Peptides against a protein of PDB entry 3V4O. Designs and how they scored, part 207

Target 1, 234 residues: chain A of PDB entry 3V4O
Amino acid sequence: DQPLAKDKVALLIGNMNYREHPKLKAPLVDVYELTNLLRQLDFKVVSLLDLTEYEMRNAVDEFLLLLDKGVYGLLYYAGHGYENFGNSFMVPVDAPNPYRSENCLCVQNILKLMQEKETGLNVFLLDMCRKRNDYDDTIPILDALKVTANIVFGYATCQGAEAFEIQHSGLANGIFMKFLKDRLLEDKKITVLLDEVAEDMGKCHLTKGKQALEIRSSLSEKRALTDPIQGTEY

## One batch from the design tools (peptide; made by RFdiffusion4, then SolubleMPNN)

Design b2_p28_7_s1 (from b2_p28_7, 15 letters changed)
Fold by OpenDDE base, seed 3:
Structure b2_p28_7_s1 (fold): chain B 234 residues (1-234), chain A 28 residues (1-28)
Amino acid sequence: as target 1 above (234 residues)
Amino acid sequence: MEPKLQSFSPINSEEDRKKYEEELEKLK
C-alpha cells in the first residue's frame, strides 16, 4: 500500500547577500524553481531569502510548528555552510567573519526537533559546501537521535567538498538544483529519485571530479514526495 | 560561451581567504 502524508510542509531558505562573506547568485533562482515544483506536489511552501541568524531561527521555529504526526517535512537550504565532526551548519547572512557554530544553525539539531513531532518523512536538501571550518574548533554536544527510519539527506556535494553554481549570461543556477528539478516530480521513492539525480550529475563534464551528490538515508518505507495527502480526493 | 563555475565556498580557512581575494581582483 502506498504511504500517505498527513500534510506536506517545506521551508526553503536561500542566503546570498552575505555581509561579511562572498555573495552568491544561484540561491535566488534555485529557491524560486524549487518553490514552484513543490507546490505542484501539494506542499505548503515557505520560501525565504537572505535571513539573519535571528530570522533563520524564527523561520525554523515556525516551520516546526507546522509539523505533526505523519506530516512530511522538507528543509531546503542554499547558501554558505560547513561541516564539522559530521554536523552540518547553515550560515546566516549576518554571520561574522570568521563565524563559529554559535553563529550558525545546526541541521542535526533541527532533525532532532522534527523527530519529536513524529513526522512521516524528514527530507533535507542541502546545497552548500561541506568543508571544515578551521575557525571553529568547538565540538557540538548533540542529543541522541531517535530511530525513526524516515530520514533522507541530499547533500549537493560530498563530505569535505565544495558545491558550485553555473553562471551564464548573468543567470546562475546551482548544479544540484539544475539536475534535481528535472526529476523532482517523478513518482518514485525519494532515495531512488535522488539516486537518479546523482547519476545525472555524474554525467556532467563541468563537475566531474569536483562535485557529486551524496545521499544519506534511513528510510524503511517507500515514501515519495508525490505521496497523496490523507483526506484528499484525487 | 562556456558556463563558468563559481564555488559556494565560504571563508573557512586562510586558503579560502586567498582564493576569495583572488576572485575579487578578477572582478576589478
Scores: peptide ipSAE 0.235, ipTM 0.751, DockQ to the pose 0.758
Fold by OpenDDE base, seed 5:
Structure b2_p28_7_s1 (fold): chain B 234 residues (1-234), chain A 28 residues (1-28)
Amino acid sequence: as target 1 above (234 residues)
Amino acid sequence: MEPKLQSFSPINSEEDRKKYEEELEKLK
């Protein structure tokens, strides 16, 4: 039986112009390219750039309001980030230096909230570093996640590692997006698709030994970003 | 022209600052 999405909603956030941290370039192009691709897949896409903490929290809240039973939810983030104790934190552009978890948005917390919406699929594409923030010793106390078997994480890099952007002829793309964009429209199970992206990334000599895609998933059904929306036919 | 690599790493330490500066130099 072909999996169906009740709807498909994506929130894309690209943070570049940080106030207290190095500025980035790739998120601008990456968000733009991903927006166009996801729209071709009939996603309702909200794309935002350079969000403050307040704006990021509001964006996530609004995103969550669009989620419901059977809806495919995709969150993409490109920007500064860190990972402490298995929890990923997205850094707003107005984050202080140093910043702590209270200044950032916890991805796993968002996942928990998405699960409460009984979504059909939860996809996180995180193009951020995963190094530890030594200035944040807070251990997030989160409720145990439900066993929904519909979660896919695409980490642009491995735990404890860095994510990179490449600058070529004045243009910049994240390494992750450079390869993801070539396969995103393929009608394949999302984990299979990401696995192929991982292989493509592995051929990049620039990031060999520096950045590798990590796929973390519990997906019991053959769900793809190309899955039709309920009531539609392809 | 071969693309140049820049890390997404924020500056959380003096080491991070140094690394960032080194990467900027590579982009020149």
Scores: peptide ipSAE 0.213, ipTM 0.730, DockQ to the pose 0.547
Fold by OpenDDE base, seed 2:
Structure b2_p28_7_s1 (fold): chain B 234 residues (1-234), chain A 28 residues (1-28)
Amino acid sequence: as target 1 above (234 residues)
Amino acid sequence: MEPKLQSFSPINSEEDRKKYEEELEKLK
């Protein structure tokens, strides 16, 4: 009764060199490390750095073209972001200051499009802050999601909170990736895996009370990132 | 040497903007 994926595709975006916002460092290493891990899991991985709004939208469009029935889709984002009314917005490097929703990519909109592809699994790993954007009063009207029971959100931090990176001797890693990488290859239901990551993060004295992993899921099957691709030997 | 934490915080509020500006001033 092993779940199978028709294929496994991941889009990883790391935005660091913002024009109008503080620059980040961790996304570079985090994207690299996650890329290597996902490739070990037989994901087809597209990794991109420092994308403009136009480039991000194109990347997402191309990503969606690779999705189909039964395909596992994973979107990872590391960079600036915000959350308004439960909607997550990824901020492109060329976003203005201040930025609004029309300048950003809404994750829930991407999810909607992924559902239309009848994917086998939709995983979002969002390594960004989730503070409200006070400069954006727009209430987005999103299409209702289908009940597909194959959705997993891993938020690097809780609602209204910040995500952090650790810098040491010129190197920087996101807190989320620091702990995620230790467990990502485990053959466990993705929500169980993330729950363990959350516990590991909770033991970090540096971010205790500052950053906590949040898991939001509707996943009725024991889907794992380690699930074999149909027609291939595991 | 103990590692340093850096927030991914963008400028989402006036408070954020002020903090950012203060940090920039310190770098001058």
Scores: peptide ipSAE 0.219, ipTM 0.745, DockQ to the pose 0.803
Fold by OpenDDE base, seed 1:
Structure b2_p28_7_s1 (fold): chain B 234 residues (1-234), chain A 28 residues (1-28)
Amino acid sequence: as target 1 above (234 residues)
Amino acid sequence: MEPKLQSFSPINSEEDRKKYEEELEKLK
């Protein structure tokens, strides 16, 4: 009764070298590490760094083309971001200062498009801040989502809070990735896995009271990133 | 040695902008 994936596809985006915003360091290593792990899980992984708005939109479009009925789709983003009215926005490296939603990519819009593909699982791992953008008062009108019961959000931080990277010995990892990478290969329901990551992160004294993993899911099946692809044997 | 924390915080407010500008000034 183990769930099967028709295929497994992941898009990983790490934005660091912003033109008009503070530069980041962690996304480079985080994307690299996650790429390697997801490949071990038989994901087809597209990893991209420092994308402009145009490039990000194209990458998402291409990613969506790889999705189909029963396919596991995973979107990972590390970089600047914000959250307005419950909608998450990924900030391209060429975003102006200040920027608005029209300059950014809305995760919920991507989710809608993924639902249209009738994917088997939709996982969003968002390693970005979730503070409000005061420069944008526009209320996005989003289409209603389908009830697919296959959605999992792993927010690196809580609503209205910031995400951090940890720098040690010349290396930098996002706090989220630091703990996620240790458990990602475990054969567990994705929400259970993330819950354990949350507990691990909670023990980090550096970010106690500053950053906590938030899980939002409607996943009704025991879907795991380790689920085999149809037609494959392990 | 304790690791250093760096926020992913973008410029979403005037406060953020001010902080960013201050950091840039330190690099001059």
Scores: peptide ipSAE 0.247, ipTM 0.768, DockQ to the pose 0.763

Design b2_p28_7_s2 (from b2_p28_7, 15 letters changed)
Fold by OpenDDE base, seed 1:
Structure b2_p28_7_s2 (fold): chain B 234 residues (1-234), chain A 28 residues (1-28)
Amino acid sequence: as target 1 above (234 residues)
Amino acid sequence: MPPKLQSFSPINSEEDQKAYKKELEEKA
């Protein structure tokens, strides 16, 4: 039996115009392209660019309000980020230099809140670096996650590594998005889809030895982004 | 022109920022 989504909701955040950090280019195009693709998949998409800490927190709160039992939730982030002790931190555009966890949004905290909503699927697509932030020695105390078996992380890069954007012909895309966009509409289990993206990205000579897609999943069901919303196909 | 790569690496120090700028200049 094909899984059904009660609804499909996505929050896309692209941060590029940092105040105290190097500016990025790819998030603009990446968010735009992903927005169009997810809309074709009947996602309700909220796309936001250049969010301050306050705005990011508000966006996440609003996103969570749209989540409920059986809803597919997708969070995409493109921008600066870091990973400490297995926790991913998204960096707002107004983050200080140096920034710490208190200035950033923890993805795992968002996941916890999504689990409380009893979502049908939780997908995180994180197009950010995963290097350790040496300026933040705080060990986050996270509550134990529930065993929901519906979590998928697509990391643009492996642990401790960097994510890159590629610029050609005046346009810039993240390496991750460059390959993801070609397969995103395929009717496949999301982990299978991401695995194929990983293979495609692995063939890129530009990022060989520099960036590799990491998939982390506890998804026990054959859920796809193409799964129909309940009541729409009948 | 060959494609250019730019890192999403977070920069938390002035030294790192300078290094990053230098790298960009070298790649330009």
Scores: peptide ipSAE 0.248, ipTM 0.673, DockQ to the pose 0.569
Fold by OpenDDE base, seed 4:
Structure b2_p28_7_s2 (fold): chain B 234 residues (1-234), chain A 28 residues (1-28)
Amino acid sequence: as target 1 above (234 residues)
Amino acid sequence: MPPKLQSFSPINSEEDQKAYKKELEEKA
């Protein structure tokens, strides 16, 4: 019947207090809310805020150590970012201005490493901008990904576009998280769940024509975040 | 107060931000 996870592990990173870039507010609340939701889904969650390049790399390394065959891995990032040549880059808080790929973490490189762990599911939720960084013309030479058919990307915005947060009364939430949190606990295939989130976001008058969720997936099995962990059915 | 949108892009132009803010204020 439904797929089982060997384990479920999530790394959540929210970067707000940039040294050389505009400060953000939403990642604090978004990481907190997502942490609580994923814990309800029996994820082992590591949540970190305001990471330097060194700290981000260490966090990813530790996350990878928790991954193994059949484990569900989820990476959430909220902060500044960019996309060059189809590669997504997460920007650490200590990144220079301007930053380059060497200062940032490449998501596709992390995906490659996750594939080597033979994970059951790889989910990336990227609440960052996807605009081209004109200050970096470096083309990353990445090895071809394996055909694992267990990959899901939820981009808070479409290619070449920006992601936004709503600031109200000193509090801020990302547009993506605002809608994601309402559906995250639903027992649905993760791509179906994200598609419904996309529809909900599309009804928001504030971001109409400015931000739209993009789903990129290669998922051949009906895997959901609600899938039980093997051996825990009793 | 009307909600304020903040871009997660450090490269967003001030002009675009002003234009978008104005649009949001008109729709609120």
Scores: peptide ipSAE 0.229, ipTM 0.610, DockQ to the pose 0.314
Fold by OpenDDE base, seed 3:
Structure b2_p28_7_s2 (fold): chain B 234 residues (1-234), chain A 28 residues (1-28)
Amino acid sequence: as target 1 above (234 residues)
Amino acid sequence: MPPKLQSFSPINSEEDQKAYKKELEEKA
């Protein structure tokens, strides 16, 4: 029997115009492309660009309000970021230089809150660098996660590595999105789909030895982004 | 022109920011 979603909700955040940090270009196009694809998959999509810390926190809060038992939740982030001690931090556009964890949003904290909603699937697509922030030595104390076996992380790059954008003729696209968009509509278990994206990225001569997709998952069911929504809502 | 790769690396220091600006100036 094919799994069903109660609903499908996505929050997409692209941060480009940083005040105290280098500006990015790819998030604009990547958020746009992903928005169109997820809408074809019957996701309710909220797409936001250039969010301050306050705006990011509000966006996450509103996203969480749309989650409920059996709902598929997807969070996509493109922008500056870092990873300290296994925790991923998304950097708002108004973050100071240097930024610290108190200025950023912790992805694992968001996951904890999503688990409390008893979601059917939690997908994180993080198009950010995963280098350590040497200016922040704080070890966050995170609450223990529940064992829900419905979690998928797609990291655009490996731990400690960088994510890149390809600039061609004035346009810039993230490498991760370039390959993800070609397979996102396939009716496959999400981990299998991401594995194929990883293989495609690995064949690219531009990224060999520079960027590789990392998949981290605890998914006990054959859940796909193409799974139909229960009822007559769609 | 061959595609150029640009890193999403968070430049979290003034020194790194200066280096980045210089790189942009060299590419302009």
Scores: peptide ipSAE 0.203, ipTM 0.673, DockQ to the pose 0.598
Fold by OpenDDE base, seed 5:
Structure b2_p28_7_s2 (fold): chain B 234 residues (1-234), chain A 28 residues (1-28)
Amino acid sequence: as target 1 above (234 residues)
Amino acid sequence: MPPKLQSFSPINSEEDQKAYKKELEEKA
């Protein structure tokens, strides 16, 4: 039987115009393209650009209010980021230099809060670097995650590596989004879809040996972004 | 023009930012 979603909600954040860090270009186009695709998949999409720490925290809080039992939740982030001790941190545009964990949003903390909502599916698409921040060795005290078997992480790059954008003809796209957009509408289990994206990206000569998609999941059901919303005809 | 790669690496120091900016300018 085809899995059903109670609803489908996505929060997309693209940070580009950093105050104390290098500016980016790709998140603008990437957020717009992903917004259009997810709307075609009947997601309720909130797309935001250039968020301060306060605005990011507020956006996440509002996003969590839209989540409930059986809802598909998708969080996309494009911008600066780092990973310390297995925890992913999204960097707000007003983050200081150097920034620390208290200045950033921890993805795993968001995941914990999503689990409390009893969501049907939790998808994280993180188009950010995953290098360690040597200026902060603090390990956040996080509550243990529940075993919900409904979590999918798509990391634009592998642990300790960088994510890249391609600039061509005045437009910039992230490498991850360049390949993701071609397959996102396919009716496939989300992990299978991402695996195909990983293969496509692996054929890109520009990023060979530099960037590779990492999929981390505990998804025990055949859930897809194309799954129909309960009460609707597909 | 051939596609140009740019890293999303957060440069968490002033020294690294200067180096990064210089690299971008040289590759532009």
Scores: peptide ipSAE 0.220, ipTM 0.686, DockQ to the pose 0.569

Design b2_p28_7_s3 (from b2_p28_7, 17 letters changed)
Fold by OpenDDE base, seed 3:
Structure b2_p28_7_s3 (fold): chain B 234 residues (1-234), chain A 28 residues (1-28)
Amino acid sequence: as target 1 above (234 residues)
Amino acid sequence: AAPKLQSFSPLNSEEDRAAYEAALAAAA
């Protein structure tokens, strides 16, 4: 039977022009390309660039309001970030130097809130570094997650490693998006799709031993980004 | 010219901090 989504909603955030940190280039192009692809997949897409902490929190809140039972939710982030004790933190453009958890948005907190919406699928695509932030010794106390078996994490890099952008020939692209964009429209279970992206990335001579895609999932159903919206299936 | 890799490096160590500061100075 063809899986169905009640609706499909995506929030894309690309942070580049940091005030107290090195500027990035790839998020602009990556957000643009991903926006176009997700719209072809009938996602309702909100794409935002260079968000302050306040703006990021508001954007996430509004995104959560669009989620409901059976809705596919996708969050993409490109920018500076870090991972401490299994928690991923997205860094706003106005974050201080150095930044701490109270300056950033915790992805796992967002996941917890998404689970409360009884979504059909929760996808996180995180194009950021995952190295430990030694300047932040805070361990956030998070609520326990529910067992929903509808979660997929696509990390641009493995735990404790860095993510990179390619700077050549004018416009820069993130390594992750370079390979993701070629397969995103394929009608495959999302974890299978990402696994193929991982293989493609692994064949790139530029990132051998430097960056590898990591997939973490609890997905018990054959859900794909190509799944039709209920009432519009063919 | 060969493509260059630029890290989304966070400020997570003294080494990384030094690299970040150097990158900031170069971009200014």
Scores: peptide ipSAE 0.120, ipTM 0.661, DockQ to the pose 0.665; fails the geometry check
Fold by OpenDDE base, seed 5:
Parts: structure tokens; C-alpha cells; sequence
Structure b2_p28_7_s3 (fold): chain B 234 residues (1-234), chain A 28 residues (1-28)
């Protein structure tokens, strides 16, 4: 009765050293720690830092080549971002100021491409701001998503809000990763796991009223990151 | 075996790991 993954693949992107925007610090630590955790979960992990638009698009393309029917795909992003009309945009380090959608990567477009691979699970962990970008009034026309019931979004912050890192510390986790790392290895349905992370974050005095985890999911099966890989590999 | 992704600025390199560990130690 245990759900199985054909394979488990993760792409982690941490953008910090922006050319035209404030530099960040937490993505370095967060990507590193998440990499180690996902490897313990037998994910094939590619972790990249400070990607230009060209590099990000290439990384996503290569990531998609690793996906196939039944594969668990996880995309983690830490960096600058925005959300317009329900679409999340990841900002490359070479993005201009101000940036627009043509300078950025749309997460929902990546999801559509992942669905075409008939993946078993699609997990997006987005540690980015979700405020509207007033300099981008474009409404993207995206292809309709398939009804796959295997999608989980973990937003580090709620709609219209910002995601924060601890600025007055050395190498410290972002708020999202601080709590996620404590539970990520638990053998629980991914939505249940994230819900518990949300509760833990809710008890944090530092971000009370400023940042709250949002879970958006359509997951009809009890899929967990701990699910074993089908076959003789693990 | 699964194909390998093209890497640009990978954190999973020994150099990047060493840099992280050094920075972490300095911050502690």
C-alpha cells in the first residue's frame, strides 16, 4: 500500500548576488541544508546558486529532462520574486531594475511542463516574496493545467506578503527553512508535513503578523518525500 | 542511470561546500 516513486529529482536554486537588486544571504544556507536533507531522502539533487536568466532557463530545461512518468519532481527556489494574478515569478540575478515577466521564470509554466512528463508528484517550495510587481501589468496566457491531483505548493509567505531572512546574523536560515528542516525527513504526507511546519512557524514571534506559510495543493494520494523508489535502487 | 543536469554555479561542488563551511564556522 506504500506509494512508490519511479525516481526522485530535485532542482534547488538560490539567488543571492543580484546585480540590480538587494543582495540576500539566507539562500546559501537554505539551499545547502535542503540539499543534504533531500539526499538523505534519496533525491537526485542539483543545487545551483546565483543563476542568470539564461542559466535558470537551461537549468529548468535540464531538470525537465530528468522527469518521466511517476517521477517525483521538487523545485525549490530562494531569492527575489513576485506574484501577479496567481502566477509566481522567480527573478534571475541579472534581472533589470525594475524586472518584468519577460526577465523572469514563471513557476506555473514550469508546472505545466512537468505535467507533460506525467510526474508522480510535483512539489514547489518557493521562498520568495509574493507581492505584486506594479511594473509588470502583463497577464500571462498559460495553457490550462491537466487534472493530475499531484501538485503541492509550499509558499514561504502568504499572498501579497513578503518572505524574510534574518539580516542581523551570520549564516542563518530563512524563516521558512528554519522550520522546514526540522520536519522534512518525517514520513508523512507532504501536505500534512507542511501543515505542521506552518503551525511551527505560527508560533514564531519574529514573523508573527508578517510571514505565514501558505499551502496550496491538489493531492489525491498519500504521497510523501520519504516514499521509496520503485525497483532495486533503494 | 539518469542523465546529469548542466551545472553553472553548483553548490554541490567541493569548493562551494568548503566556502560554506568556512563561512559557517566564522559566523558561529
Amino acid sequence: as target 1 above (234 residues)
Amino acid sequence: AAPKLQSFSPLNSEEDRAAYEAALAAAA
Scores: peptide ipSAE 0.030, ipTM 0.424, DockQ to the pose 0.024
Fold by OpenDDE base, seed 4:
Structure b2_p28_7_s3 (fold): chain B 234 residues (1-234), chain A 28 residues (1-28)
Amino acid sequence: as target 1 above (234 residues)
Amino acid sequence: AAPKLQSFSPLNSEEDRAAYEAALAAAA
C-alpha cells in the first residue's frame, strides 16, 4: 500500500554571504527553486538565507517543533561545510576563520533529535564540501542512533571532496541542485530518485572527477517525497 | 560567457584559498 506521511516539513538553509569566508551565490537560487518544488509536494517549507550560528540553531529548534510521529522531515543545506570523522558540519555566516565544531551545527546531532520525534522519514540534502577541517581536532562522542530504517542522506559530493556552483550570466546554481530539480517531483522512492540524480550528475563534463553525488541510506520502506499526507485525498 | 565554477570549500588555510583562487582563474 501507499506509504503515508503524517505531515511533511522542510527546513532549507542557504548560506552565502559569509563574513570571514568566500561568498557564494548558488544558495540563493537553489533555496528558491527547492522551496517551490517542495511546496508542490505539499511540504511545509521554511526557507532561510544567511544565518548566523544563533539563527541557525533557532531555525533547527523551530523545525524540530514541527516534527512528530510519522512526519516527514527534510533538511536542506547549501553553504560552506566540512566533515570530520563522518560528522557533517554546517557553517554559519558569522563563523570565524578558521572555524571549529563549536561554531557549527552538526547534522548527525540533528538527526538524533529527529529520531526522538519518531519521524516517518528523515531526509538530509547537503550541498556542501566534505573536506576534513584540520583546525578542528574535536572528536565528537555521539550517542548511537536508533535503528529506524528511515534515513536518507544525499551528499552533493563525496567524502573528502568539494561541492561546486556554476556561475553563468549573473546566476548561479549548485551542481547538485542543477540535477536534483529535474527529478524531485517524480513519484519514486527517494533513494531511487537520488540514484538517478547521481547518474545525471555523472554525465556533467564540467565536474567530471571533481564532484559526485553520494547517497547514504537506511530506508526499509518505499518512501517518496510525493507520499500523500494522512487524511487528505488527492 | 563560459560558465564559472566556484567551490564551497571551507578555505580555512592560505593553501586552500590559493587553490580556490587558482581554480576560479582557470574557470574564468
Scores: peptide ipSAE 0.137, ipTM 0.536, DockQ to the pose 0.510
Fold by OpenDDE base, seed 2:
Structure b2_p28_7_s3 (fold): chain B 234 residues (1-234), chain A 28 residues (1-28)
Amino acid sequence: as target 1 above (234 residues)
Amino acid sequence: AAPKLQSFSPLNSEEDRAAYEAALAAAA
């Protein structure tokens, strides 16, 4: 019994040229590489770079409009970020210094809205630091999530830790993407695929004791990024 | 009208993607 997706939609965001924060390099290459791979998987992919808060919110809103019952939704983010009280915050390029929750987009809020669309699969790939932002003392009160059993989080790093990039010949890749790209096209349950990526990352001596992939999932079905779209034979 | 995401990135442009790939190849 092969799971089917009604459609497959991905939003990729890479923020690099921050106005009030250190500039990054890896998001450019990582978004590009992931875009190409997801398109090979027949995802409808929108890739955006250097988004302001307004642009990010608009992009997410439009992304949500494309979601519907049974649709596979994938959100990838590479850029500055933080995690407070279990909530992940993506930092727009025009965020002030210091940034706070009102300046950022909360991933868990997006998840809630995705659940309301009755999606078939919700995948979040977050290539950002997960350290606490001490300048943000706001405790978010989020609505309770529904029990949908279709959620997968791939965190590039552990809670409270940093995500790193490797630079070669002027190009930079995030460590997460470096290993993810080698397996992303494999026809495996998404959690199994990410487990293998985690093992590959674990062999990297550069980030030993510094960065490790964390997988957080509630996925009761064998769903893969390679799953066919309903009504289409591949 | 069907919902459509607005493009803010040259990565959504075929022309810009080709240019990007060429630049990557040159940098390698």
Scores: peptide ipSAE 0.038, ipTM 0.403, DockQ to the pose 0.022

